# Designs tried in a protein design run: peptides against a protein of PDB entry 6NYY. Part 14

Target 1, 212 residues: chain A of PDB entry 6NYY
Amino acid sequence: KHFEQAIERVIGGLEKKTQVLQPEEKKTVAYHEAGHAVAGWYLEHADPLLKVSIIPRGKGLGYAQYLPKEQYLYTKEQLLDRMCMTLGGRVSEEIFFGRITTGAQDDLRKVTQSAYAQIVQFGMNEKVGQISFDLPRQGDMVLEKPYSEATARLIDDEVRILINDAYKRTVALLTEKKADVEKVALLLLEKEVLDKNDMVELLGPRPFAEKS
Target 2, 212 residues: chain A of PDB entry 6NYY as posed
Amino acid sequence: KHFEQAIERVIGGLEKKTQVLQPEEKKTVAYHQAGHAVAGWYLEHADPLLKVSIIPRGKGLGYAQYLPKEQYLYTKEQLLDRMCMTLGGRVSEEIFFGRITTGAQDDLRKVTQSAYAQIVQFGMNEKVGQISFDLPRQGDMVLEKPYSEATARLIDDEVRILINDAYKRTVALLTEKKADVEKVALLLLEKEVLDKNDMVELLGPRPFAEKS

## One batch from the design tools (peptide; aimed at target 1 H32 H36)

Design b1_p12_8 (made by RFdiffusion4)
Pose (drawn by RFdiffusion4):
Structure b1_p12_8 (pose): chain A 212 residues (1-212), chain P 12 residues (1-12)
Amino acid sequence: as target 2 above (212 residues)
Amino acid sequence: SHKTSATFLEPS
C-alpha cells in the first residue's frame, strides 16, 4: 500500500485535501472526471484505469490515475481511443450541463499535440501524405515552418477534421452510456476517490481483456 | 484546470 501511494505521488503531484470547492464546482468536477472514467472504461485500446479522484491534486481540480500500456507500436485506432478518452471530460460536462468550462484546457493541449503528431510527424493522413517533419517541442521556439503555407493550411484543416471526428465519437459514446456516467460521479461526490474494485461494483467487469 | 495521468504523443 505504501508503494501505491508513492507511484501516485510521483505521477500526480501534491494532493490538496483542504482546498475545498463550491458545491456547484464539485458537481462539475465530478461530471468531468466521470467522463474520463467511463469513456476510458468502455473503449478498447484505452489505458486500464487505477483510480479516479475529485480531490485537488497539483495544477488540477480532479485527478485520474491510469496504467499506460507499455507498447512500442501505436496504431491509428490505438491513438484515437486515447483521444476519445481525453475528450471525454468536456463531453460529459456538456451532455449534463450544456455549459462548457475552462477546466478542459489541459485535456485539449494533449488532443492538439496528438493530432499534429499523427499528421505532421507520423504518416497517419491521406491528404498531407506520407511525409514526416520534425515537429517543434514546447521548449523549441519555432523559427519558420519546414514547408509551405498552403501545406500549413492543409494540416490545420485535417487536425480540425480529426478532433471533431474524435469529438463526435465520444458524444456518441457518453449518450449511449449516459446513465453509467451519472452512477460514477454520484459516488465521487460521496466517496471522493474510486478504486478499480468499486468501479467493478458499479459497471461490472470491463468488457475487454486487460493484462495486469 | 484538471489533471490526468493519460499518456500522449510528444515530438521526437

Design b1_p12_8_s1 (made by RFdiffusion4, then SolubleMPNN; from b1_p12_8, 8 letters changed)
Fold by OpenDDE base, seed 4:
Structure b1_p12_8_s1 (fold): chain B 212 residues (1-212), chain A 12 residues (1-12)
Amino acid sequence: as target 1 above (212 residues)
Amino acid sequence: MFSSSVPYLEPR
């Protein structure tokens, strides 16, 4: 318990008990976080869910906490499932509300960064090929790109394709599991915080063996 | 920040 709380504080920041969300915003957050939780539950290469919360922390309105595996090497499939899990919130909002909010900004940033890294750092795209370029760090003046404008356009196109594919995969998954997303969202609105046991009670055991 | 997922440490 104390260790988990310490990790939560490091990851999510301090609980902002003073931020009272409007009921509609709280509902949006609940479905958003439920999307992350359910996507992570049913994606083989996603990290196991530890906790999901709609209590605002730091700058976040809610969060899903996962137990990351101590892993140094990631497959393309693992990176895709992580992208899908990260898109779960946005996709849930689309499925349930028919609209998108600014809430997914950080998720989209992460997905975008992952997609670019896969294509230009890890050489995981067949069209771009076995290349590896350093991505400009935040704040670095992007001087000369180490590739042509044509290659830049190709990279941008392939990034968009990869993200769209991950998005479509997530839409398919959460549409199939729509009832599960709703169950999680409704329980979040009641309890504000769910753990792995709550998820097991709602959804059954996670269908993938936790590789110890 | 709407959802803070634990930053998946992107594989360096």
Scores: peptide ipSAE 0.030, ipTM 0.705, DockQ to the pose 0.562
OpenDDE base, seeds 1, 2, 3, 5: peptide ipSAE 0.031, 0.028, 0.028, 0.024; ipTM 0.676, 0.700, 0.702, 0.665; seeds 1, 5 fail the geometry check

Design b1_p12_8_s2 (made by RFdiffusion4, then SolubleMPNN; from b1_p12_8, 9 letters changed)
Fold by OpenDDE base, seed 1:
Structure b1_p12_8_s2 (fold): chain B 212 residues (1-212), chain A 12 residues (1-12)
Amino acid sequence: as target 1 above (212 residues)
Amino acid sequence: MFSSSVPYLVPR
């Protein structure tokens, strides 16, 4: 209990019990987090869901928490499913509300960073090829790019393609599982916090064997 | 080790 709370504080920040969301905002957060949770549930290479919450913490209005596998190597397929899981909130908002909010800013940042890393650090794009460049760290002088402007344009195009493919995959998944997203969102609005057991009761066992 | 928290962030 104390250790889990400490980890939750490090990841999500301090619980803001005094922050009261408007009912419509709370609904948006519930469907957003349900999108993450359901995407993670039905994507083979996504991390197992531990907890999903619509209680505001730190700067977040809600969060989904996953148990990472202890791994140092990631496949392209694993990175794609992680991108889809990360897009799950944005996609859920689009499916249920026909609108997008600023709530997905951090998710989009993570997806963007992952896409660039796959293409320019891990050599995972066939058009760009087997290249590896260090991405500028925050605060590093943007030294001259070690590639031409034509290569820069190609990288930007391939990043957009990769993100759009992940987005389309997530739309297809959450459209198929729309009823499950709604079930999770509605239960979140009642309980504010769901664990893995709540998800199993609601959706059935996760279709992928937990690698012990 | 808890890896991926996906926070829903409030716009600045």
Scores: peptide ipSAE 0.027, ipTM 0.664, DockQ to the pose 0.112
OpenDDE base, seeds 2, 3, 4, 5: peptide ipSAE 0.026, 0.025, 0.026, 0.024; ipTM 0.646, 0.648, 0.659, 0.656; seeds 2, 4 fail the geometry check

Design b1_p12_8_s3 (made by RFdiffusion4, then SolubleMPNN; from b1_p12_8, 8 letters changed)
Fold by OpenDDE base, seed 5:
Order: sequence, then C-alpha cells, then structure tokens
Structure b1_p12_8_s3 (fold): chain B 212 residues (1-212), chain A 12 residues (1-12)
Amino acid sequence: as target 1 above (212 residues)
Amino acid sequence: MFSSSIPYLEPR
C-alpha cells in the first residue's frame, strides 16, 4: 500500500480527495481513461496497462499507468502505437460524446512531441529524410533552425500527417472496440480504479503475449 | 484555473 501510494505520487502527484467532479465530468473522465486503456489493450506495441484511475491526482483528473518495457530502442511501429494509446482518450470522447474537451491537452502535447521527434530527430519520415536535429529545449535561445523554411514547412506538414494517421488508426480501433470502451468506462465509474486483472476479467486476456 | 488535464501517464 505505501509503495503503491509512493509510485502514484511520483506519477500523478498527491491525490486530490477534495476535488469533486460533477457527474457529467466524471463520466467524461471515465470514458477518456477507458479510451486509453482499451487502445493500449489492443495495440501490439503498446505498453501493457498496469492501472487506470479516475481519481484526480495533482493536475490530472484521471490517468492510465503502463509498465514500460526496459528498452533503449524504439521502432516506428512502437512509437505509432504509443501515439494511438495517447490519443485514445480524445478519440473516446469524440466517439461517445460527439464533442472534445480540454482533458486531452497533455496527451496532445505528448503526441506532438513524439511526432516531431520521429521526423526531425529519428529520421523516420521518408519525405523529410535521414536527418537529426536537436529540438529546442525550453529556455534555449531560439537558435537558427539548421534547415530552410521550405524544410520547416515540410516538417510541419509531415507532423500533421503522422498525427492524423495515428488519430485515424485510433478512431478505427476504438470504434471497433466501442463496446469494450463502454464496459471499461462503466466499471471505472463503479470502482474508480482498475488494474490489469480487472481488464482481463472484463475484456479477456490481452491478445498479445507479454514479452518477458 | 487551468482545467485539469486527463493525462495518459507514461512511465518515464
């Protein structure tokens, strides 16, 4: 218990026991987190889900925690599936409510950062090519970009394409698994916290073998 | 008040 709480504190900050969400907001959070959970469940290269919670912590209203694989090298496919998982919350909101909220801000930031890194740091885009530039760090003087404005436009376009592709993939997946997202969301509204075992009971075993 | 985000918490 104390160890889990310590991990949760590191991940999400202190539990905000005083933050009472309105029922509609709580429902939105549940479906948002269910989107993350289900996307991760059915994406081969996604990290396995450890915990999903709709208990507000720190600045978050909910969260999904995954077990990272100890890996130093990531494939393009792995990064795509990770992007899809990250978009799962936004996509779930769209599918179930026909509207989007500010809840996905941090997710979109992460997706944006990943997309740029793939294109300008990892050389994973065929149009941009085998290039690697350091991304501006917060507080670094905006050094002159080591590429032309034309290249900048190309990068921006390819980032949008990559994110949109990930989004469409996530929409397709969560539309197919819509009933599963709803099951997870409803169970979250009941239990507030789900673990891997709850997911197995609800959805069956994850269809991908855990690479030990 | 910054609306609290619903983050996907990736392990760092």
Scores: peptide ipSAE 0.030, ipTM 0.693, DockQ to the pose 0.140
OpenDDE base, seeds 1, 2, 3, 4: peptide ipSAE 0.032, 0.030, 0.032, 0.030; ipTM 0.674, 0.682, 0.687, 0.699; seeds 1, 3 fail the geometry check

Design b1_p12_8_s4 (made by RFdiffusion4, then SolubleMPNN; from b1_p12_8, 8 letters changed)
Fold by OpenDDE base, seed 3:
Structure b1_p12_8_s4 (fold): chain B 212 residues (1-212), chain A 12 residues (1-12)
Amino acid sequence: as target 1 above (212 residues)
Amino acid sequence: MFLSSVPYLEPK
C-alpha cells in the first residue's frame, strides 16, 4: 500500500482533494479513462493496465497507468496499438456523449508526435519511404526542411491517414466493447480507482498472455 | 488542464 501510494504520487502527483469536479465532469472523466483502460485491455500490443483512476492528480483529472515492457525496439503494430490506446479516451467521449472535450489534448499531442516520428524518423510509411530526419525540437529554429514542399504535403497527408486509421480502429474496438467501457466507467464512479484485479473481475482475464 | 495522463511505470 505505501509503495503503491508512493508510485502514484510520483507518477500522478499529489491528489487534489480540493478539486471538486461537478458530477457531469466526473462522469466525463470516468468514461474517458474507461476508454483508455478498455482499449489497452483488448489491444494485443498495448501495455498491460496496472491502474485507472478518476482522482485528480497534478495536471490530470484522471489517469490510466500501464506497465511497459522493457523494450528498446518497437514495431509498427505496437506503435499503432499504443496510438489506439491513447485515443481511447477521446473515442469513449464520442461514443457515449456524442461530443468531444478538451480533455484529450495531451493524448492528441502524443498521437501526433508518434505519427510524425513513425513517418519521418522510423521510415515506417511506404509512400514517404525509407527516410529519417530529426523532428524540430521545441525552440529549434525550423531550419529549411531537408525535403521539398511536395514531400512536406505528403508527410502531412500520411500523418493524417495514420492517425485516422488509429482513430477508426479505436472506434471499432470501443464500439464492440461499449458495454465493457460502460462497466468500467460505472465502477470508476463508484470506487474512483481500479486496479488490474478489478478489471479482471469486471471484464475477465486480458485476452493476451502476459509475457511473464 | 488535461483530462488524462497515461503514465508508464518506468521499468526498474
Scores: peptide ipSAE 0.125, ipTM 0.740, DockQ to the pose 0.253
OpenDDE base, seeds 1, 2, 4, 5: peptide ipSAE 0.032, 0.029, 0.034, 0.036; ipTM 0.671, 0.660, 0.681, 0.675; seed 1 fails the geometry check

## One batch from the design tools (peptide; aimed at target 1 I11 H32 G103 D106)

Design b2_p13_1 (made by RFdiffusion4)
Pose (drawn by RFdiffusion4):
Structure b2_p13_1 (pose): chain A 212 residues (1-212), chain P 13 residues (1-13)
Amino acid sequence: as target 2 above (212 residues)
Amino acid sequence: MELPSMGAPKYPS
């Protein structure tokens, strides 16, 4: 047990128990984190889940703990299911509330950087073609693009097509599984953390083979 | 409503 609290501390950050939220904020954060939990539960190539919390941990109001699959060859489908898991947070607080918050900002930086990487860096697109470019990092102040402007116009169109196909795939997921999202978040308001075991108590066994 | 980040999935470096 003392080891599992260390794995979580290194990945997650400091865990602020006293930084309380308003009752209308905890209701939002629970529906946000349930989106990450349920969409990560029903998708095939998404990571196996360890723990979902609504307690503030580091630069965040909620926290999700995943077990990333050690694999060296990501396919096109294995990256969409990672994206449809990350976008699941905004989708759940949009189905239930209608209002969208600024809490999905770091969920959208991962989606954006995992879309330029498929199109620009890998060859995962038809319109741009099988062309690879050295995509700048965050600490790399980009001087000029290694391609034209009409190509940049072509890239940012395809990123919009890619994320809005990931968005619609997840809206079609958390409406079919709308009641299961509510089951998860109502326990998150009661018990501020959920292990894997009490998610099996809610949702039954996960319907995919998972190696642990 | 305006709120800070709710945290994205995190992974080992």

Design b2_p13_1_s1 (made by RFdiffusion4, then SolubleMPNN; from b2_p13_1, 5 letters changed)
Fold by OpenDDE base, seed 5:
Structure b2_p13_1_s1 (fold): chain B 212 residues (1-212), chain A 13 residues (1-13)
Amino acid sequence: as target 1 above (212 residues)
Amino acid sequence: MELPSFGAPQELP
């Protein structure tokens, strides 16, 4: 209990017990977090969520936590599944509500960063090719891009393609698993916090062998 | 003022 609270404090800040979400907002958060949880459950290369919460903390209205694998090397397929899991919240909102909210801004930031890194740092895009350069850090002088404006446009286009492909994959998955997303969302609205055991009870064992 | 967001999946430390 105290240790979990300490971890939660480090990750999410202090529980703002004061943020009373309206019932409709709380419903949106629940379906959003359920989208992440279900996407992570059914994507082989995604890290399944260990904890999902709709209790507001810090600036977050909900959160999902996973144990990072001690993995130093990531494949393109692994990065795609991670992007899909990250898009799961936004996709769930679209599927269930027919509208999107500002709630996915951090997800979209992470997805955008991952997509750019794949293309310009990891050389994972065939059109851009085997290039690697450092992305400008916040506060670094805007160093001249080591590539032409034509290459910049190509990078931007390929980033959008990659994100859109991840989005479409996530839409297909969560549409197929729509009933499971709803089950998770409803249970979140009841319990406010779910763990891996709750997910197993609700959805059955994860369909992927635990990598020993 | 930064609008509140839903927490992206976060790695536990």
Scores: peptide ipSAE 0.110, ipTM 0.775, DockQ to the pose 0.514
OpenDDE base, seeds 1, 2, 3, 4: peptide ipSAE 0.028, 0.045, 0.101, 0.107; ipTM 0.649, 0.647, 0.719, 0.777; seed 4 fails the geometry check

Design b2_p13_1_s2 (made by RFdiffusion4, then SolubleMPNN; from b2_p13_1, 6 letters changed)
Fold by OpenDDE base, seed 5:
Structure b2_p13_1_s2 (fold): chain B 212 residues (1-212), chain A 13 residues (1-13)
Amino acid sequence: as target 1 above (212 residues)
Amino acid sequence: MELPSFGAIEELP
């Protein structure tokens, strides 16, 4: 408890008690966070959920906290499940509201970065092949790409395919688990913060053994 | 002005 709170303060910053979200925005946040939480719950290679909150912190209007796995090597399957979990908020908004918001911007950035890294850094795409190029960092002059324009187009196409596949997988999952997303969202609107125990009470035990 | 993002997955470092 105290250690978790200390970590929360360091990572999430001080709870900005001053940002009063409109009820509709708060509802959107609750369903967005519920989407992340439920996706993470039912994806084998997702990190275990520790906490989900709709209390605004720093730049976030809500957040889900996960216990990162102590791993240095990631499989393609693990990266896909992480992408799906990250898309869970956007997908939940689409399923429940039929609209998308700007709220998923950071999630989409992370997913985009992961997809490009998989294809151009990790060699995880068969069409692009076993290549590894450094992605230009923010602020680096875009030096000449070490590949042709045709290869650039192929990369862009395969990135889009990978993200769309992750998105479709997330849509399928959260559509199947739609009732669970709603339960989590409604409980978030009531309690504002849920922990792992609340999730176990609501959804049952996570179907995957926590790899110690 | 960076619009606030809903749902920053805070990966614990």
Scores: peptide ipSAE 0.082, ipTM 0.737, DockQ to the pose 0.540
OpenDDE base, seeds 1, 2, 3, 4: peptide ipSAE 0.029, 0.076, 0.067, 0.068; ipTM 0.642, 0.735, 0.728, 0.716; seeds 2, 4 fail the geometry check

Design b2_p13_1_s3 (made by RFdiffusion4, then SolubleMPNN; from b2_p13_1, 7 letters changed)
Fold by OpenDDE base, seed 5:
Structure b2_p13_1_s3 (fold): chain B 212 residues (1-212), chain A 13 residues (1-13)
Amino acid sequence: as target 1 above (212 residues)
Amino acid sequence: MDLPSFGAIRELP
C-alpha cells in the first residue's frame, strides 16, 4: 500500500483531491480509460496492464499504467498494437458517446509521432522505402528537409493511412469487446482504481502469455 | 492551450 502510493505519486504526480470532476466528465474519463485498458488486454503486443485509475493526478484526469518490457527492438506489429492501445480512449468515446473530446490530445500526439517515426526513421513503409531521416526535435530550426516536396506529401499521406488503419483496427476490436469496455468503465466508476487482478476477475485471464 | 489530457502512458523510470 504505502510503496504503491509512493510509486503512484512519482508516476502520476500528487493526487489532486481538490479537482472535482463533474459526473459527466468523470463518466467520460472512465470510458476513455476503459478503452485503453481493454485494448491493451486484447492486443498481443501491448504491454501488460498494471493499473487503471480515474483519480485526477497532476495534469491527467485518469491514467492507465503498464509494465514496460525491457525491450530495445520493436517490430512493426508491436508498434501498431501500441498505437491501437493508445487510440483506445478516443475510440471508446466515439463508440459510447458518439462524440470526441480534447482528452485524447496527448494520445493523438503520441500516435502521430510514432507513425512519422515508423515511416521516416525506421523505414517501415513500402512506398516511402528504406530511408531514415532525423526528425526535427521541438526547437530545432528545420532549415532544409533532406527530401523533396513530393516525398513530403507521400510521407504525410502514408502517415495518415497508418494512423487510420490503427484507428479502424481499434474500432473493430473495441466494438467486438464493447461489453467488456462497459464492464471496466462501470467498475472504474465504482472503485475509481482497478489493478490487474480486478481485470482478471472481470474479463478473465489475458489471452496472451506473459513473456517473463 | 495546455488542456488537461486523460492519461499519459508514463513509462515507469
Scores: peptide ipSAE 0.083, ipTM 0.724, DockQ to the pose 0.499
OpenDDE base, seeds 1, 2, 3, 4: peptide ipSAE 0.071, 0.075, 0.063, 0.077; ipTM 0.719, 0.726, 0.712, 0.722; seeds 1, 3, 4 fail the geometry check

Design b2_p13_1_s4 (made by RFdiffusion4, then SolubleMPNN; from b2_p13_1, 6 letters changed)
Fold by OpenDDE base, seed 5:
Order: structure tokens, then C-alpha cells, then sequence
Structure b2_p13_1_s4 (fold): chain B 212 residues (1-212), chain A 13 residues (1-13)
């Protein structure tokens, strides 16, 4: 308990008790976070959920905390599941509200970065091939790309395909698990914070063995 | 003004 709270303070910042979300916004946050939580629960290579909260902290209106796997090497399949988990919030909003919000901006940034890295840094795309280029960091003068404009277009197309595939996979998953997303969202609206035990009580044991 | 993002997946460092 105390250690978890300390980690929460370091990562999430101080609870901004002063940000009163409108009831509709709070509902949107609950379903968004429930989407992340449920996607992470049912994706084998997603990190185990530790906590999900709809209490605003720092710049976030809600959050899901996961225990990162102590791994240095990631497979394409693992990166895909991480992308799907990251898209879970946006997908939940679409499924339940038929609308998308600005709330997924950071998630989309992460997914975009991951997709580009897979294609241009990790050589994980067959059409682009076994290439590795440093992505320009924020603030680096975009030096001349070491590839042609045709290759740039190919990269952009394959990034879009990868993200769309992850999105479709997430839509399929959360549509199948729609009732579970709703259960989590409703319980979040009641308790504001759920832990792993709450998720086990609500959804049953995670179907994947925790790799110790 | 960075709009608050819903659901920052806080990866524990």
C-alpha cells in the first residue's frame, strides 16, 4: 500500500483534487480506462494490469498502471499487443459513445512512435525491408532522410497499415469483451480506483500465466 | 495549451 502510493505519486503526480470533471467527461474517462484495462487483460503480451484509476493526476484525467516486463528484447507480436492495449481507450470510446475525443492524444503518439520504430528502426516490415534509421528526435534539424521520397511514402503507408491493423484487432477484442469493458467502467465510476484483485473478481483470473 | 490526455498509460519506470 505505502509503496504503491509512493510509486503513484512519482509517476502520476499529486492527485489534483481540484479538477472536477463533468459527469459526462468522467464517464468518458471511465470507459476509456476500462478499454485499456480490458485490452491489457486479454492480450497475452500486454503488461499485467496493476491499477486503473479515473482520479485526475497531473496531465492525465485517468490512468492504467501496468507492471512492465523486465525484458530488453521485444518481438513484433509483443509490440502489436502493446499497441492494441494502448489503443484500447480510443476503441472503447468509439464502441460505447460512437465518438472519439482528444483524450487519446498521448496514446496515439505512443502508437505512432512504436509503428515508425518497428518499420524504420527494427526492420520489422517486409516491404520496407531490413533497414534501420535513427528517427529525428524532437528538436533535431531534420537532416536529409537517408532514403528517397518513394521510400518515405512507402514507410508512411506501411505505418498506417500497421496502426490500422492494431486498431482493427483492438476493435475486434473489445467488441467481443464489450460486457467486460462495461463492467469495469461501471465499477470505476463507483470506486474510482480498481486494482488487480478487483479485476480478478470482476473478470476472473487473467487467462495468461504471469511470466515470473 | 496541451489538452489533458485521458488515460496516460503510466508505464512504471
Amino acid sequence: as target 1 above (212 residues)
Amino acid sequence: MELPSFGAIQELP
Scores: peptide ipSAE 0.080, ipTM 0.732, DockQ to the pose 0.537
OpenDDE base, seeds 1, 2, 3, 4: peptide ipSAE 0.029, 0.074, 0.063, 0.067; ipTM 0.636, 0.729, 0.719, 0.708; seed 2 fails the geometry check

Design b2_p13_2 (made by RFdiffusion4)
Pose (drawn by RFdiffusion4):
Structure b2_p13_2 (pose): chain A 212 residues (1-212), chain P 13 residues (1-13)
Amino acid sequence: as target 2 above (212 residues)
Amino acid sequence: VFDAYAKMGPIKK
């Protein structure tokens, strides 16, 4: 047990128990983190989940703990299911509320950087073609693009097609599973954390083979 | 690009 609190502390950050939220904020954060939980539960190539919390941990209001699959060859489907898991937060607080918040900002930086990487860096696109470019990092102040402007126009169009296909795939997921999202978040308001075991108590066994 | 966690940012009113 003392080891599992260390794995979480290194990955997650400091865990602020006293930084309370308003009752209308905890209701939002729970619906946001349930989106990460349920979409990560029903997708095939998404990571197996360890723990979902609504307690503020580091630069965040909620926290989700995953077990990333150690694999060296990501396919096209294995990266869409990672995107559809990440966008699942904004989708759940949009189905239930209608209002969208600024809490999905770091959820959208991961989606954006995982879209440029498929199109620009890997060869996961038809329109751009099988062309690889050295994509700049965050600490790399980009001087000029290694391609034209019409190509940049072609890239940013395809990223919009890619994320809005990941968005629609997740809206079609958390409406079919709308009642299961509400089951999860109502326990998150009661018990501020959920292990894997009490998600099996809610949702039954996960319907995919998972190696632990 | 992907991390072993997901967080929610602050809410702005």

Design b2_p13_2_s1 (made by RFdiffusion4, then SolubleMPNN; from b2_p13_2, 7 letters changed)
Fold by OpenDDE base, seed 2:
Structure b2_p13_2_s1 (fold): chain B 212 residues (1-212), chain A 13 residues (1-13)
Amino acid sequence: as target 1 above (212 residues)
Amino acid sequence: VFKPYSTIGEIEK
């Protein structure tokens, strides 16, 4: 218990027990986190869910924690499923509320960074080709791009395509699993914290074997 | 580094 709490503090920051969300915001958080949780549950290459919470921590109003596989090499398929899982919160908001919030800012940043990395660092896009450029670090002044403006436009287009494809995939998945997202969200509103066992009780066993 | 942690949070200003 103490070790888990320590990990949670490192990952999510300090628990903000004094932060009171309005019921509608708490509902939004619950469905957002349920979207992440369910997407992770039903995507083959997503990391398995360990914990999901709607208790505010640090800058987060809620969070989903996953157990990553110990791996150093990632496939395009793995990166896509991770993007979909990361988009799960935003997609859930769209499906259930017909509106989006600022809550997905960090998720969208991660997805954007992943998409650019796939295209310009890992050479994973056929149109852009087998190239690898260093991405500007946060705060670095990018004075010159090591590619033409035509290549820049191509990169921008392919990034949008990749993100949109991941988004559409996530919409399809969470639409199919809409009832499951709702079950998780409702239980989150009741318990505030769910673990893997709660998810198994709600949804059944995860359909993908945990690679031991 | 992929962080196995997703959040809904306040807008970073």
Scores: peptide ipSAE 0.152, ipTM 0.759, DockQ to the pose 0.560
OpenDDE base, seeds 1, 3, 4, 5: peptide ipSAE 0.147, 0.102, 0.027, 0.136; ipTM 0.762, 0.724, 0.639, 0.755; seed 4 fails the geometry check

Design b2_p13_2_s2 (made by RFdiffusion4, then SolubleMPNN; from b2_p13_2, 7 letters changed)
Fold by OpenDDE base, seed 4:
Structure b2_p13_2_s2 (fold): chain B 212 residues (1-212), chain A 13 residues (1-13)
Amino acid sequence: as target 1 above (212 residues)
Amino acid sequence: VFLPYSTIGEIEK
């Protein structure tokens, strides 16, 4: 417990007990986090869920914490499932509320960065090909791209395709598991924090072997 | 680097 709390403080920041959300916003957060949790639960290559919370911490209004796999090499399939898990919050909002919020900004940033990395750093896109370019880091002067404007457009198009594919996969999954997302969201609204055991009680055992 | 932490948050400035 102390170790988990320490990690939460390092990653999520300090708990903001004084930040009171309106009931509708709290509901949005609950369903958003439930989307992350359920997506991670039913995606084979997603990291196992450790904790999900709708208690604000740092800049976050809620969070889902996962146990990272100790690996150095990632497959395209693993990266896709991670993208889907990361999109779970946005997708849940879409499914349950028919509207989207700014809450997914960090998630979308991560997904965008992952998609670009897959295409231009890892060579995982067939149309762009087996190439690897450095992505501009924040603060780097936009040096001339080592590729043509046509290639830039192709990259942008393929990034959108990849993200949209991940989004559609997540929509399909969370639509299938809509009742599970609702169960998790409702329990979050009651308990504010859920752990792996709560998820097992709600959803049953995770259908994938945990690589411990 | 995939952070094993997903959040819903305020607008990042």
Scores: peptide ipSAE 0.174, ipTM 0.772, DockQ to the pose 0.540
OpenDDE base, seeds 1, 2, 3, 5: peptide ipSAE 0.172, 0.164, 0.166, 0.165; ipTM 0.773, 0.765, 0.766, 0.772

Design b2_p13_2_s3 (made by RFdiffusion4, then SolubleMPNN; from b2_p13_2, 6 letters changed)
Fold by OpenDDE base, seed 1:
Structure b2_p13_2_s3 (fold): chain B 212 residues (1-212), chain A 13 residues (1-13)
Amino acid sequence: as target 1 above (212 residues)
Amino acid sequence: VFEAYSTIGEIEK
C-alpha cells in the first residue's frame, strides 16, 4: 500500500482531492483513460496494466499505469504497439465524443518523440534508411543537422506517416472493442480507480500470456 | 520501472 502510493506520487504527484472537475470533463477523462487501458489490454506488445485512475494528481486529471518489462532492446513491433497504447486516450475521445481535447498533449509528445527516434536513431524506416543521429536534447545548442533540408523533409513526412499508421491502427482496435471501452469508462466513473483484477472481471483475462 | 499515461489538465506554457 505504501509502495503503491509512492509510485503514484512519482507518476502524478500528490493527489488533488480538492480538485473538482465538471461532470463532462470527468467523463472525458474516464473515456480517455479507458482508451489507454483497453488498447493496452488487447495489444500484444503493450505492457501490462497495473492501475487506471481518474483521480487528479499534479497536472494529471487521470492516468493509466503500466509495468514495463525489464528489457533493453525493443522491436519495431513493440514500439508500434506502445505508440498505439499511447494514442488510446485521444482515439477514445474521438470515437465517443466526436471531438478531441488538449488532454492528450503529453501522449502526443511521447508519440512524436518515439516516432522521430525510430526513424532517425534506430534506423527503422526504409525510406530514410540505416541512419542514426542524436536528437537535440532539451538545452543542447541547436547544432546544425548533419543532413540536408531534403532529408529533413523526408524525415518529417515519414514521422507523420508512422504516427498516422499508429493512429489508424488504434482507431480500428478501439472501434472493434468499443463496448469494452464503454464498460471500463463507466466503471471508472463509479469506482474512480481500477486495478488489473477489475479489468479481468470486466473484460476477461488478457488474451496475451504474461511473459514471466 | 513504471510508465504512466495521463490526461493533462494544464497547457504547458
Scores: peptide ipSAE 0.308, ipTM 0.833, DockQ to the pose 0.385
OpenDDE base, seeds 2, 3, 4, 5: peptide ipSAE 0.302, 0.279, 0.282, 0.096; ipTM 0.839, 0.831, 0.825, 0.744

